Peptides against a protein of PDB entry 5D63. Designs and how they scored, part 25

Target 1, 292 residues: chain A of PDB entry 5D63
Amino acid sequence: SLRRGIYHIENAGVPSAIDLKDGSSSDGTPIVGWQFTPDTINWHQLWLAEPIPNVADTFTLCNLFSGTYMDLYNGSSEAGTAVNGWQGTAFTTNPHQLWTIKKSSDGTSYKIQNYGSKTFVDLVNGDSSDGAKIAGWTGTWDEGNPHQKWYFNRMSVSSAEAQAAIARNPHIHGTYRGYILDGEYLVLPNATFTQIWKDSGLPGSKWREQIYDCDDFAIAMKAAVGKWGADSWKANGFAIFCGVMLGVNKAGDAAHAYNFTLTKDHADIVFFEPQNGGYLNDIGYDSYMAFY

## One batch from the design tools (peptide; made by RFdiffusion4, then SolubleMPNN)

Design b1_p10_3_s4 (from b1_p10_3, 3 letters changed)
Fold by OpenDDE base, seed 4:
Structure b1_p10_3_s4 (fold): chain B 292 residues (1-292), chain A 10 residues (1-10)
Amino acid sequence: as target 1 above (292 residues)
Amino acid sequence: GPKDGNLPLP
């Protein structure tokens, strides 16, 4: 079954993603097909899937940018019914905003069925143009029509997944203790992570012994990412991944504070030096503590 | 360059 998380939802037939037009939070804003750039943030095309308790395979889909929800207009079962952004809540009982999401017949893509109408989210005519209509349309779970098949590319990790990635890293001290701050994390591309670092003022910050040293840089980066998240996204229920680590060197005679994020495939961590903006697979320290 | 090793030891 589909896990709670943030997804980029891409059509199985053409290179189009489910896009909330202009990222607008207005009720009735069209959800459309739109081009995307792999390994970028794709601002208006991220959706938080929140599973409904005690309703199998059923979710709300919250647009990360607008904080509004995927909504089948009037819950109509008519083919061609508009799918729009609309105000809502994560655990609504409104069937216009409840979506049953299960694997398609190909075993890789998903179909998105409105809970009430039983129609499916359809990229009308498989149109790959920007602004192409997405609508509710009649269908069945076993049909092979790519207009109704969607890849759910996970853009977030759970705290457990992050924990597992850390546990696999060879630069973790035997005394390591990790502290989880949130439940679900949007994982940023390095380019975005670096831009946040630049915008934070850290590149121009003066290192000063004890009063503004390695731990201050690392915590400032964490705070900058947190603020960026709060300022950038209207949806709730997730955080932006940015960790802080304390590590000791191999000799055991020096310690350092630094950041880390996840690799593109979410399987590993990469270290980030907030004093210079560098990404490293080995920062020269083994972590004895992290919070993220 | 970055100033490493200035955190107190655990």
Scores: peptide ipSAE 0.215, ipTM 0.859, DockQ to the pose 0.708
Fold by OpenDDE base, seed 1:
Structure b1_p10_3_s4 (fold): chain B 292 residues (1-292), chain A 10 residues (1-10)
Amino acid sequence: as target 1 above (292 residues)
Amino acid sequence: GPKDGNLPLP
């Protein structure tokens, strides 16, 4: 079953993603097919899938940027019915905004069925052009029509997944204690993470003994990422991944504060030195504490 | 480079 998380939703037939036009929060904003750039944020093309309790395989889909929800216009079962962004809530009972999402017959892609109408999200004519219509369309779970098949590329991790990534890292001290701050985390590309670091002013910040040293740099980076998240996205119910660690060196005679994020495959952590913006697989310290 | 080892030991 599909897990709660943030997804980039890509058509199985053509290189097109589900896009909220202009990222607009206006009710009735068209959801369209649009090109995307791999390994980037793709601002208007991220969707938070929130599972509905006690309703199997059924979700709301919140556009991360606009904070509005995928909505089948008037809940109509007519083929060609518009799919739009519309105001809503994560746990709505409005069947216009409830989507049953299950694996297609190919076992890799998903189909997105409106809970009420039983029609499917369809890239009309498989059109790969920017702005191509996405609509509700008749279909079945077992047919192979690529117009109605979608890859759900997971762009976030749960706190449990992050915890697991930390646990398998070799640079964790035996006394390690982790503190989880949120439940779901958007994982940023390094380029975006670095840009936030640059924009924070940290590259020009002067290290000063005790008054502005390693812990201040690490906390400032986390604060910068938090602020970036708040300023960038209208959706709620997730955080931006940026961890803080305290570590002790191998000799046990020095400690350091630093950041960390997740690798592209979300399986491992990578350390980030906020004093110089460097990414390292080994920062020279074993973490005895983290919060993220 | 960065100035490391400036946090008090736990």
Scores: peptide ipSAE 0.218, ipTM 0.860, DockQ to the pose 0.687
Fold by OpenDDE base, seed 3:
Structure b1_p10_3_s4 (fold): chain B 292 residues (1-292), chain A 10 residues (1-10)
Amino acid sequence: as target 1 above (292 residues)
Amino acid sequence: GPKDGNLPLP
């Protein structure tokens, strides 16, 4: 079944994603098809899927930017019923906001069925234009209509997945201890991560012995990413991935503090030096401690 | 370049 996580939801037929118009938090804001740029944030097109306990394959979908939820207007089963953003809660019992999400007949894409109406999220006429109507529409689980088939591109990792990525890395010390701070993490593109670094003022910060040295730079980067997350997104229940590590060099005679993030495929970590904004596969240290 | 190796050893 679909895992809890943040998804970019893309139509199986045309290069269009499920978009909350203008990222507005207003009740009744249209959800529409919109173009997207691969490997970017796509601000209004990220959805947190929260599984409903004891209800098979059923989720709420919270727009990350607005903090509102995908909502079938009046829960109507009529074809063409509007799908909008609407205030809600992650574990609501409102069937207007409950979506059964299962694999389509092609085994790769998903269909999104409203729990109450049993209609499906439909990109009307497969329209690839910006602002194209998305509506509830009659359908079946087994039909091949691409208007109702969606790819769920996972944009986040669980703490367990992050832990596994760290464990696979060759630059982890035998004494390593990791501390997990959150449960689910949005993984940023490097370009966004770098922009946060730039905006933090760290590029202009002066290294000073003890008073503002490697640990201060690393913690400042973590704080900057945290603040960026808080300022950028209205949804709750997730964090932005940015780790801090302490490491010892191979000689065992020097230690350093640095950051790390995840690679695009979420399988590995990459080290980030907050003193110069560099990304490295090998920072020259083996981590004995991390928190993320 | 970055000034590394300045953290106390564990």
Scores: peptide ipSAE 0.210, ipTM 0.861, DockQ to the pose 0.718
Fold by OpenDDE base, seed 5:
Order: structure tokens, then sequence, then C-alpha cells
Structure b1_p10_3_s4 (fold): chain B 292 residues (1-292), chain A 10 residues (1-10)
């Protein structure tokens, strides 16, 4: 069963991802196949899958960038029917925007079936070119046609997953208390995280005793990430992962405030020092408090 | 380098 989350959706046959052309929020914007770069944001190619209550394996797919939804044009069952971005809501009843997503016969990829038409999202002719047509097409769940098979690479974590990653880190104090602020988090590549840090002005900020010290830097970084999220994405229902920690050193005679994010595999955390933009597996402190 | 150990102890 596909979990709620943000996905990069890649064709199983060719190195193309489901892309909302130009990230446009206009109704009828084509959804197309497009090349992608692993371990990057892939701005127009991220989709928030929202499960529909009481409808098994059925989701809306919201383009993270545009805030519009994957839509089968006129809900037509005709092969070759355009799949477009269209305005919608996460829990719409419009069958044009409802997608049943289940594992394909290979057990690793998924097929995406329109709830109403029962046709499948198809990379037409398996065309690997940028801008290749994606359409509704006849098919069955058991077919092995890679034109209709998609890998769902999860780009986000739930709060529970983040909590678990923190819990297994060796630099957590016995008194640790974590406070979860959101339910689902887009996890950024370090390069993007660093760029946000740079753009925040923190690299040029002066440390000043108490008035602008470690906690101010850490909170400013979190605020910068939050603002970046709000400014970058039109979809709702998720946050950008950036944590704040308070920690004590091993001697118990000093404390520090710092940030943290998740590793690429989402299984662990890495510490981020907002005063210098450094990533560390060990920042020299054990966290007694975090919020994220 | 960064200034650490400047937060009050818990």
Amino acid sequence: as target 1 above (292 residues)
Amino acid sequence: GPKDGNLPLP
C-alpha cells in the first residue's frame, strides 16, 4: 500500500519522470515525461499523494510546485487521452483526479489507474524525450508493459519516520524530548539546504553574546527553511524538514543549539551548524530537546 | 569557528 507522501515518479522503462510542464498552474497544463537528476529537487516532478479515505489504494496527486492535480482530461477512457494539471482539492470526488495506485506485477513498480475511466497513466511509446506525451491508456494490472509502470521514489518522511531516525541516533540525551510540528516533511538534498542557509544571510551574521547566539542562528535557519518552503511550493499539507536541537556536551557543563536534517536514505539524522553551514555526524552534544 | 556552549544548561 502506497503511503501518503511526496514522490518522484519515474518510468520503469526509461529514465523519465512525470513532469508538469513548466510547473504551470494553468488548467490543462500537460503532464509529460521529462529527464531528471537523482538526488536533486526536480522541481516540477514532485507529487503529493493524498490517500482518499475509505477508497482502497486511491489518491489524488498534487503537483508540489504548481499546487494543481493530475487530471485525466474529461475523464475519457479513450486511449491517448491527455493527462494534465488541473485545479482541485486533496479529497475531491472528481473521478478525473482520482488515481488508484497499486503495485504492478513486478512487485516493485506501481501502476496508476484513473478511478473513473479505469485506464492507466502511460508514457506513450515509452518515449524518453523531454516533453513526451503522458496519457490515459487501456491496460490491465497484470500487464508487464513498462510504459505503464512507475517507480515511486519517496522524497518525504512522516513525523513518525523522522522520530524513529532521531531515536536511533547515538547523540541523543537520556532526557530527550522531541516535539513534532507537522505530519509530512519534504527532505531536502544538502545542496539545497545549504543554499537556503546562504540565502538567509546567516553566513554573514555576527555572533553576539546572548543577543544573537547559537539559539538565534538555529531558529533563524529553521525560519529560513520555512519561508523557502512557503515561497517555493504552491501545494499544502506538508512541511520542509529542518529541525532545531538543544544539546549538552558529554561533560555536562555546556549546552548548544543547532539544526539537523535527514540523510539521503531518510534513516538517520545529520547535524547542521548554522553558524558555519557545516554538516556533522557528531556535533559534540547530545540532544535533550528537538522540534521539527 | 562557531561559538558553542553558550546556551544555558538544561
Scores: peptide ipSAE 0.214, ipTM 0.862, DockQ to the pose 0.714

Design b1_p10_4_s1 (from b1_p10_4, 4 letters changed)
Fold by OpenDDE base, seed 1:
Structure b1_p10_4_s1 (fold): chain B 292 residues (1-292), chain A 10 residues (1-10)
Amino acid sequence: as target 1 above (292 residues)
Amino acid sequence: APDSSSLPLP
C-alpha cells in the first residue's frame, strides 16, 4: 500500500512528471506532463498523498505548491477528460478528487484510478513534451500501457521513519531523548538546505560567547527552514525536515548544539554544522536530545 | 550532560 507522503510522480514510459501548470491555485488549472531535474525540488511537481480513512488504497493528491487538489473534471468517465487542479480538502468526499492508487502489473509502478469514474490518469499519447495533456482514460489494472503507469518517488519521511533513522546512527548517547514536532517531513536536497542556510544570514553571523553561540545558530537554522517552508508552499499537513540536536563529546566534558537532516535515501541522518554550513557523518558529539 | 551554551565549533 502507498504510504502517506509527498511524492514526485514520474511517468513509467518517458521522463515526464505530473506538473501543475505554473503552480497556479486557480480552479481548473491544467495538470500536465513536464520535464524535471533529478534530485531537485521540482516546485510544481510535488504531491501530498493523504489516505482516506476506511477507504482502501484511496487518496487525495494535494499539490504542495498551490495547495489545490488533483481533480477529474466533472468526474466524467469519458476518455480524454481533463485532470486539473481544483480547490478541495484532504478528506473530501468528492469523488472527482478521490484517487485509488495501487501497484501496476509490473510491481514497481503505480496506476492512479479515479474513485468515481474508474478511469485512470493517463499521459496522453505518452507525449514527453512540456505541457503534454494528462487526462482520465479508460483502462484496467492489469494492462501494461506505460501511459497510465507512474513511479511514486517519495520525497518525505514520517516522524516514525525519522525516529528510526536516528536510532540507527552510532552517534546517539545512551541518555538520548527525542521530541517529535510534526508527522510528515519534506526532506530537502543538501543544495536547497545550504541555500536556506545562506539566505538566513547565518554565514555572516558572529559567534559570541553564550549570547549568540552554538544553540543560537542551531535554532536560527531551524527557524529559517520553518519560515522557508511557510513561504514556499501553500499545502498544509507537513513540515520541512530540519532537526536540532544537543550532544556531548566522548570525554563528557563538552556539549554542542547542531542541526541534522536525512540522507538522500532517507535511511540515515547527516549532521549539519550551522556555524560553517558543513555536512558531517561524525560531528564529534553523541546526541542526548533532539527535536525535529 | 554538561551545558551546551558555551561551545563554538569543536
Scores: peptide ipSAE 0.034, ipTM 0.741, DockQ to the pose 0.250
Fold by OpenDDE base, seed 2:
Structure b1_p10_4_s1 (fold): chain B 292 residues (1-292), chain A 10 residues (1-10)
Amino acid sequence: as target 1 above (292 residues)
Amino acid sequence: APDSSSLPLP
């Protein structure tokens, strides 16, 4: 079954993603097909899928940017019914905002069925143009119509997945203690992570003995990412991934504080040096503590 | 374990 998480949802037939038009939080804002750029944030095209307790394979879909929810207009079963953003809650009982999401017949893509109407989210005519209509449409689970098949590209990790990625890193050993701060984390592209670093002012910050040294840089980066998250997204129930580590060198006579994030495939961590903005697979220290 | 470095990076 589909896991709780943040997804970029792409049509199986054409290079179009499910987009909340202009990222607007207004009720009735059209959800449309729109082009996307790989390995970027795609601001209006991220959706938090929240599983409904005790309802198999059923979710709400919250637009990360607007904080509004995918909504089938009037819950109508008529083909061509608009799919819009609308105010809601993660655990609503409103069938207009409940979506059963299961694998399609191809075993890779998903279909998105409205819980009430039993119609499917459809990229009308497979139109690849920006602003193309997305609507509820009649269908079946077993048919191969690409207009109703969607790839769910997971853009987040659970705390458990992050913990697992850390645990298998060769520079995490000994007395390591990890402290998990949140439950689900949006993983940023390095370009975005770097931009946050630049915008924080850290590139121009002066290292000063004790009063503003490695720990201050690392914590300032963590704070900058947290602030960026709060300022960028209206949805709740997730954090932005940015870790802080303390590590000891091989000789055991020096310690350092630094950051880390996850690789694109979410399988590994990469170290980030907030004093120079560098990404490293080996920062020269073995971590004994992290929080993220 | 020591807390943090008192030395800047190169």
Scores: peptide ipSAE 0.032, ipTM 0.739, DockQ to the pose 0.216
Fold by OpenDDE base, seed 3:
Structure b1_p10_4_s1 (fold): chain B 292 residues (1-292), chain A 10 residues (1-10)
Amino acid sequence: as target 1 above (292 residues)
Amino acid sequence: APDSSSLPLP
C-alpha cells in the first residue's frame, strides 16, 4: 500500500507533474499538468496523501501549498470531468475527494481512481504542455495507458524513517537519546535549506561566548525552518525536517550543538553547521541527544 | 558521555 506522506506526482509518459494552478486555495481551481525541476521544492506540485482508515488503498490528496484537496467535479463519471482543488478535510467521506491509489500493471507507477465514479486521473492526450488538462477518465486498472499512470515520488519521511536514518549513522554516541517532535517531515533540498539559513540572518550573526554560541545558532536554525514551514504551506499534519543535535568529540573533551537534515534518498543524515552553513558527513562529534 | 552541564558547548 502507498504510505502516508508527501508526494510529487509525475506522469509516467511525459515529464509533467500534477500541479494546482497558481497554488490557489479557491474552490474549483484547476489541477493541471505542469513542468517541474528535479530536486527542487516544486511548490504547487506537492500532495499529502492521507490514508482513510479501514478503506483499502484509499486516500485524500491535500495540496501542500493551498491546503485544498483533489476533487472530481460533481463526482461525475463522464470522461473529461475536471479535477480541481476544493476545500475539504483529511478524513472526509465525500467520494469526490476520495482516491483509490494502487500500482499499475507495470509495477512501478500508480493509478489514481476516484472512489465514487471509478474513473481515473488522466493527463488528457498525454499533453506535456504547461496547463494541460487533467480530468477523470474511463479506464481499467490493468490497461497500459500512460495518460493514467503516475509516479509517486516521496518527498517526506515518517518519524520512524528519520529515526532509522539516525540510528545507522556512525556518528551517534552510545548514550544517544532522540526526541521525536512530529509524525511526518517534508525533506528539503539543500538549496532550500541553505536559503532558509541565509534568510534567518544567521550568516551575519556574531558568535559570542555563552550568550550566543553553538546552541543558539542551532536552535535559531530550527526555529527559522519551523517559521518558514508555517509561512510557506497551508496544509497541516506535517513538519519540515530540521534536527538539532548535541554531540561530544572523540576525545571527550569538547561538545558542540549543530543541525542535521536527511540526504536526498532519505536513507542517511547529513550534518549542518549553522555557524557557517556547511554540510558535513562528519562534523567531528558523536551525538548524545537530538530533537527533530 | 558528558552532557552540556559537564562540557560547556562552544
Scores: peptide ipSAE 0.030, ipTM 0.703, DockQ to the pose 0.155
Fold by OpenDDE base, seed 4:
Parts: structure tokens; C-alpha cells; sequence
Structure b1_p10_4_s1 (fold): chain B 292 residues (1-292), chain A 10 residues (1-10)
């Protein structure tokens, strides 16, 4: 089954993603097909899928930017019924906002069925243009119509997945202890991570012995990412990934504090030096503690 | 293991 997480949802037939128009939080805002740039944030095109307890394969889909939910207008079963953003809650009982999401016949893409109407989210006519209509449409689970097939590109990791990525890294000390702060993390592209770093003022911050040294830089970066998350997204129930590590050198006589994030494939971590904005596969220290 | 260092970047 589909895991809880943040997804970029892409049509299986054309290079179009499910987009909340203008990222508006107004009730009735159209959800449309829109072009996207791979390996970028795609602000209005991120959806938090929250599984409904005790209802198999059924989710709410919260737009990360607006904090509103995918909603089938009036819950109508008529083909061509608008799909819009609408206010809601993660665990609503409103069938207009409940979506059964399961694999399509091709075994890779998903279909998105409204729980109440049993119609499917459809990119009307497979239109690849920006602003193309997305609607509820009649269909079946087994048909191959690409207008109703969607790839769910996972843009987040669970705390367990992050923990596993850390555990695979060769620069972890045998005494390592990790502390998990949240449950689900949006993983940022490096370009965005760097921009947050720049906007934080850290590039102009002066290193000062003890009073503003490595730990202060590393914690300031994490705080900046946290604030950026709070200021950028209206949805709840997730965090932005930015870790802090303490590491010891090979000789065991020096320690450093630094940041880390996840690689694009979410399989590994990459170290980030908040004093200069550099990304490194080896920062010269083995981590004995992290929190993220 | 030591805690964070007062040393500048390596």
C-alpha cells in the first residue's frame, strides 16, 4: 500500500503534475495539470497523503503549500466533475475528500478513486498544457487509460528511513546515538537548502572561539530551515529535513559540529558545512551524535 | 569522545 508521505503526483501519459492553481487556499480553487521541473520543489504540486485508520488504501491529500485538501466537488459521480482544493482535516469523514489510492494495471502507477463517488482523478483528454482540467471521471481499476494513471514520486522520508540512511554511511562512529525529532521530513534539493543558508545570514556570520563556533553555526542552520518550513508551508504533520551532527576525527582528539541532509535518492546522507555552505561526502569526522 | 570543538574549520 501507499505509505504516508509527501508526493509529487505526475501523470503517466504526459509530463504534467497535479497542481493546486496559484497555491491558493480558497475553497474551490481548481486543481489542474501543470508542467514541472524534475528535482525541484514544485511548490504548488506537493501533496501530503495521510492514511485513514481502518479504511484500506484510503487517504486524504493535503496540498503542502495551501494546507487545503483535494476535494471532489459535491462528491458528484458525474464525469467531468471538478476536483478542487478545499478546507478540511487530515482524518475527515467527508467522502468528497477521501481517496482510495492503489496500483494501476501496469504495476507502477497509481489510480486515485474518490471514496464516495467511485470515480477516478482524470487529466481530461490527457491535456499537457498548464491549467488543464483535472476532474472526476468514470473508470475501472484494471483499464489502461493513462489519463487516470499517476506516478507518486516520494518527496519525503520517514524518521525510520532517515535513520536507515544514516546507518549506511561509513562516517558514523561506533558510539553513535541518534535522536529523532519528527516523524516525516520533506527532503529539499541542495539548491533550496543552500538558499535557506544564504538567507539565514550565516555566510556573513563571524566565527568566534567558543561563543559562536561550529555548534552555533550548525544549530543556526537547523533553526533557519525550521523557520523556513513554518513560513513556507501551510500544511502540518511534517518537518523539513536538516540534521545536526557532532563528530570526532580519526585521531579522537578533535570534534566538530555540522549539518547533514539526504541525497536525491534518499538512500544516503551528505554532510553540509554551515560555516562555508559546502557539501561533502566526507567531512573528516565520524559522527557520535545526531538529532534531526 | 569530546564534545564540540573551539577549533576553526580544518
Amino acid sequence: as target 1 above (292 residues)
Amino acid sequence: APDSSSLPLP
Scores: peptide ipSAE 0.041, ipTM 0.769, DockQ to the pose 0.203

Design b1_p10_4_s2 (from b1_p10_4, 5 letters changed)
Fold by OpenDDE base, seed 1:
Structure b1_p10_4_s2 (fold): chain B 292 residues (1-292), chain A 10 residues (1-10)
Amino acid sequence: as target 1 above (292 residues)
Amino acid sequence: MPDSSSLPLP
């Protein structure tokens, strides 16, 4: 079953993603097919899937950028009914905004069925052009029509997944204590993470003994990422991944504060040195504390 | 290279 998380939703037939046109928060904004750039943010194309309690395989889909929800216009079962962004809530009872999402017959892609109408999200004619219509359309769970098959590329991790990634890292001290701050985390590409670092002013910040040293740099990076998240996205219920660690060196005679994020496959952590913007698999310290 | 860390030991 599909897990709660943030997804980039890509058509199985053509290189097109589900896009909220112009990222607009206006009710009735078209959801369309649009090209995307792999391994980038794709601002208008991220969707938070929130599972509905006690309703199997059923979700709301919140556009991360606009904070609006995927909505089947008037809940109509007519083929060609518009799918739009519309104001809503994560746990709505409005069947226009409830989507049953299950694996297709190919076992890799998903189909997205409106809970009320039982029609499916369809890239009309498999059109790969920017702005192509996405609509509700008749279909079945078992048919192979690629217009109605979607890959859900997970762009976030749960706190449990992050915890697991940390636990398998070899640079964790025996006394390690981790403190989880949120439940779900958008994982940024390194390029975006680095850009936030640059924009924070940290590259030009001067290290000063005690008054502005390693802990200040690490916390400033965490704060910069947090602010970037708040300023960039209108959806709620997630955070941007940026961890802070305290670590001790192998000799046990020095400690350091630094950041960390997750690798592209979300299976491991990578350390980030906020004093120089470097990414390292080994920062030379074993973490005894983290919060993220 | 980062400057020397001054975080106290735990």
Scores: peptide ipSAE 0.246, ipTM 0.835, DockQ to the pose 0.556
Fold by OpenDDE base, seed 3:
Structure b1_p10_4_s2 (fold): chain B 292 residues (1-292), chain A 10 residues (1-10)
Amino acid sequence: as target 1 above (292 residues)
Amino acid sequence: MPDSSSLPLP
């Protein structure tokens, strides 16, 4: 089953993603096919899938940028019915905004069926052009039409997944205690993480003994990422991943505060030094505490 | 690495 999370949804036939036109929050904003750049944010193309309790394989899809929901216009079962952004709630009972999402016959892609109409999200004619129509269309779960098959590239991690990634890292102290702040985290590309760091003013900040030292830098980075998240996205129910760690060196005679994020595959963590913007697999400390 | 010794040991 598809897990709760943030997804980049890509057509199985052509290099096109499900895009909310201009990221607009207006009711009736077209959802269209659009090109994307791998390993980037793809701002208008991120969708929070929220599973509906007690309804198997059924979700709402909230556009991360606009905070609006994928909506089949009038819930119509007619082939070619527009799919738009529309105001809604995560646990709505409106069948126009309920989507049953299950694996296609190829076992890797998904199909997205409207709960009410039983039609499928379709990239019309497999058109790879920017702005191509996405519509409800007749179909079946077992047919192989790539117009209706979508890869769900997960862009977020649960708190449990983050916890697991930390736990398997070799640079964790035996006394480690972790504190989870949120439930689901958008994981940023390093380039975006670095840009937030640059925009925070930290590159120009002066280290000063005690008054503005390692802990201040690390907390300032965490705060900067939090603010960036709040300023960038209208959807709720997720956070931006940026951790703070306290660690002890191998000799046990010095401690340091630093940041960390997740690797591209979400399987491990990478350490980030907010005093210089460096990414390291080994920062020279073993973490005894983290919050994220 | 930048100076980090100012963080007290746990």
Scores: peptide ipSAE 0.242, ipTM 0.838, DockQ to the pose 0.662
Fold by OpenDDE base, seed 2:
Structure b1_p10_4_s2 (fold): chain B 292 residues (1-292), chain A 10 residues (1-10)
Amino acid sequence: as target 1 above (292 residues)
Amino acid sequence: MPDSSSLPLP
């Protein structure tokens, strides 16, 4: 079963992703196939899948950028019916915006079936060009047509997954206490994380004894990431991953405040020093407290 | 320059 989360949705046949054209919030904005760049944000191509309670394998798909929802035009079962962005809510009862998402016959990709019409999201003719039509089309769950098969690449983690990644890191103190601030986190590429750091002004900030030292740098970075999230995305129900840690060194005679994020595979954490923008697998401290 | 030891001990 597909988990709640943020996904980049890629066609199984050609290097094309499900894209909300221009990221527009207008009702009826076309959803189209579009090229993507691996390990980047792909702004208009991120979708929050929200599972519908008591309806098996059924979701709404909210475009992260626009805050609008994937919508089958008029709920029509006709092949070639447009799929668009449209205003909605995460737990709508509108069958135009309800999508049953299950594994395809290949066991790796998914098919996306409209709950009402029973047609499938189709990259028409497998067209790999930017702006290619995505439409509802007749099909079956067992059909092998790659036009209707999609890889769901998870771009977020739950708080539980983040907690697990922290717990297995070797640089966690025996007295560690973690505090979870949100439920689901978009995990940024390091390049984006670094850019937020640069834009925050921290690279030019002066260290000053107690008045602006390690804890101020770490908290300022988290605040910058939080603001970036709020300013960048219209969808709700998720946060941007950026943790703060307090740690003590091996000698037990020094403590430090720093940041951390998750690795690309979401299995581990990597430490981030907000005073110099460095990523480290070992920052020289064992964390006794974190919040994220 | 960075100072990685400015937090009081817990």
Scores: peptide ipSAE 0.249, ipTM 0.837, DockQ to the pose 0.542
Fold by OpenDDE base, seed 5:
Structure b1_p10_4_s2 (fold): chain B 292 residues (1-292), chain A 10 residues (1-10)
Amino acid sequence: as target 1 above (292 residues)
Amino acid sequence: MPDSSSLPLP
């Protein structure tokens, strides 16, 4: 079953993703096929899937950027019915915004069925052009039509997954204690993470003994990422991954505060030094505390 | 100049 999370949703037939046109929050904004760039944010193409309690395999899909929801216009079962962004809530009862998402017959892609109409999200004619129509269309779960098959690339991690990634890292002190701040985290590409760091002013910040040293840099980075998240996305119910760690060196005679994020595959962590913007697999310290 | 050892030991 599909887990709660943030997904980049890509057509199984052509290199096109489900895109909310212009990221607009206006009701009735078209959802269209659009090109994407792997390992980038793809701003208008991220969707928070929120599972509906007690309704098997059924979700709302909130556009991360606009905060609006995938909506089948008038809930119509007619083939070619527009799929749009529309205001809503994560746990709505409006069947226009409820989507049953299950594996397709190929076992890797998913189909997205409107709960009410029982039609499927369809990239009309498999059109790979930017702005191609996405509509509700008749279909079946077992049909192999790639126009209605979608890969769900997970762009977020749960707190449990993050915790597991940390636990696997060899640079964790035996006394380590982690503190989870949120439930689901968008994991940023390093390029975006670095840009936030640059925009924060930290590159120009002066290290000063005690008054603005390693812990201040690390916390400032965490705050910058938090602010970036709040300023960038209108959807709620998730955070941006950026951790703070406190660590002790191997000799046990020095301690440091630093940041960390997750690797591209979300399976490991990578350390980030907010004093210089460097990414390291080994920062020279073993973490005894983290919060993220 | 940054100092990576500025945090007090736990």
Scores: peptide ipSAE 0.249, ipTM 0.834, DockQ to the pose 0.551

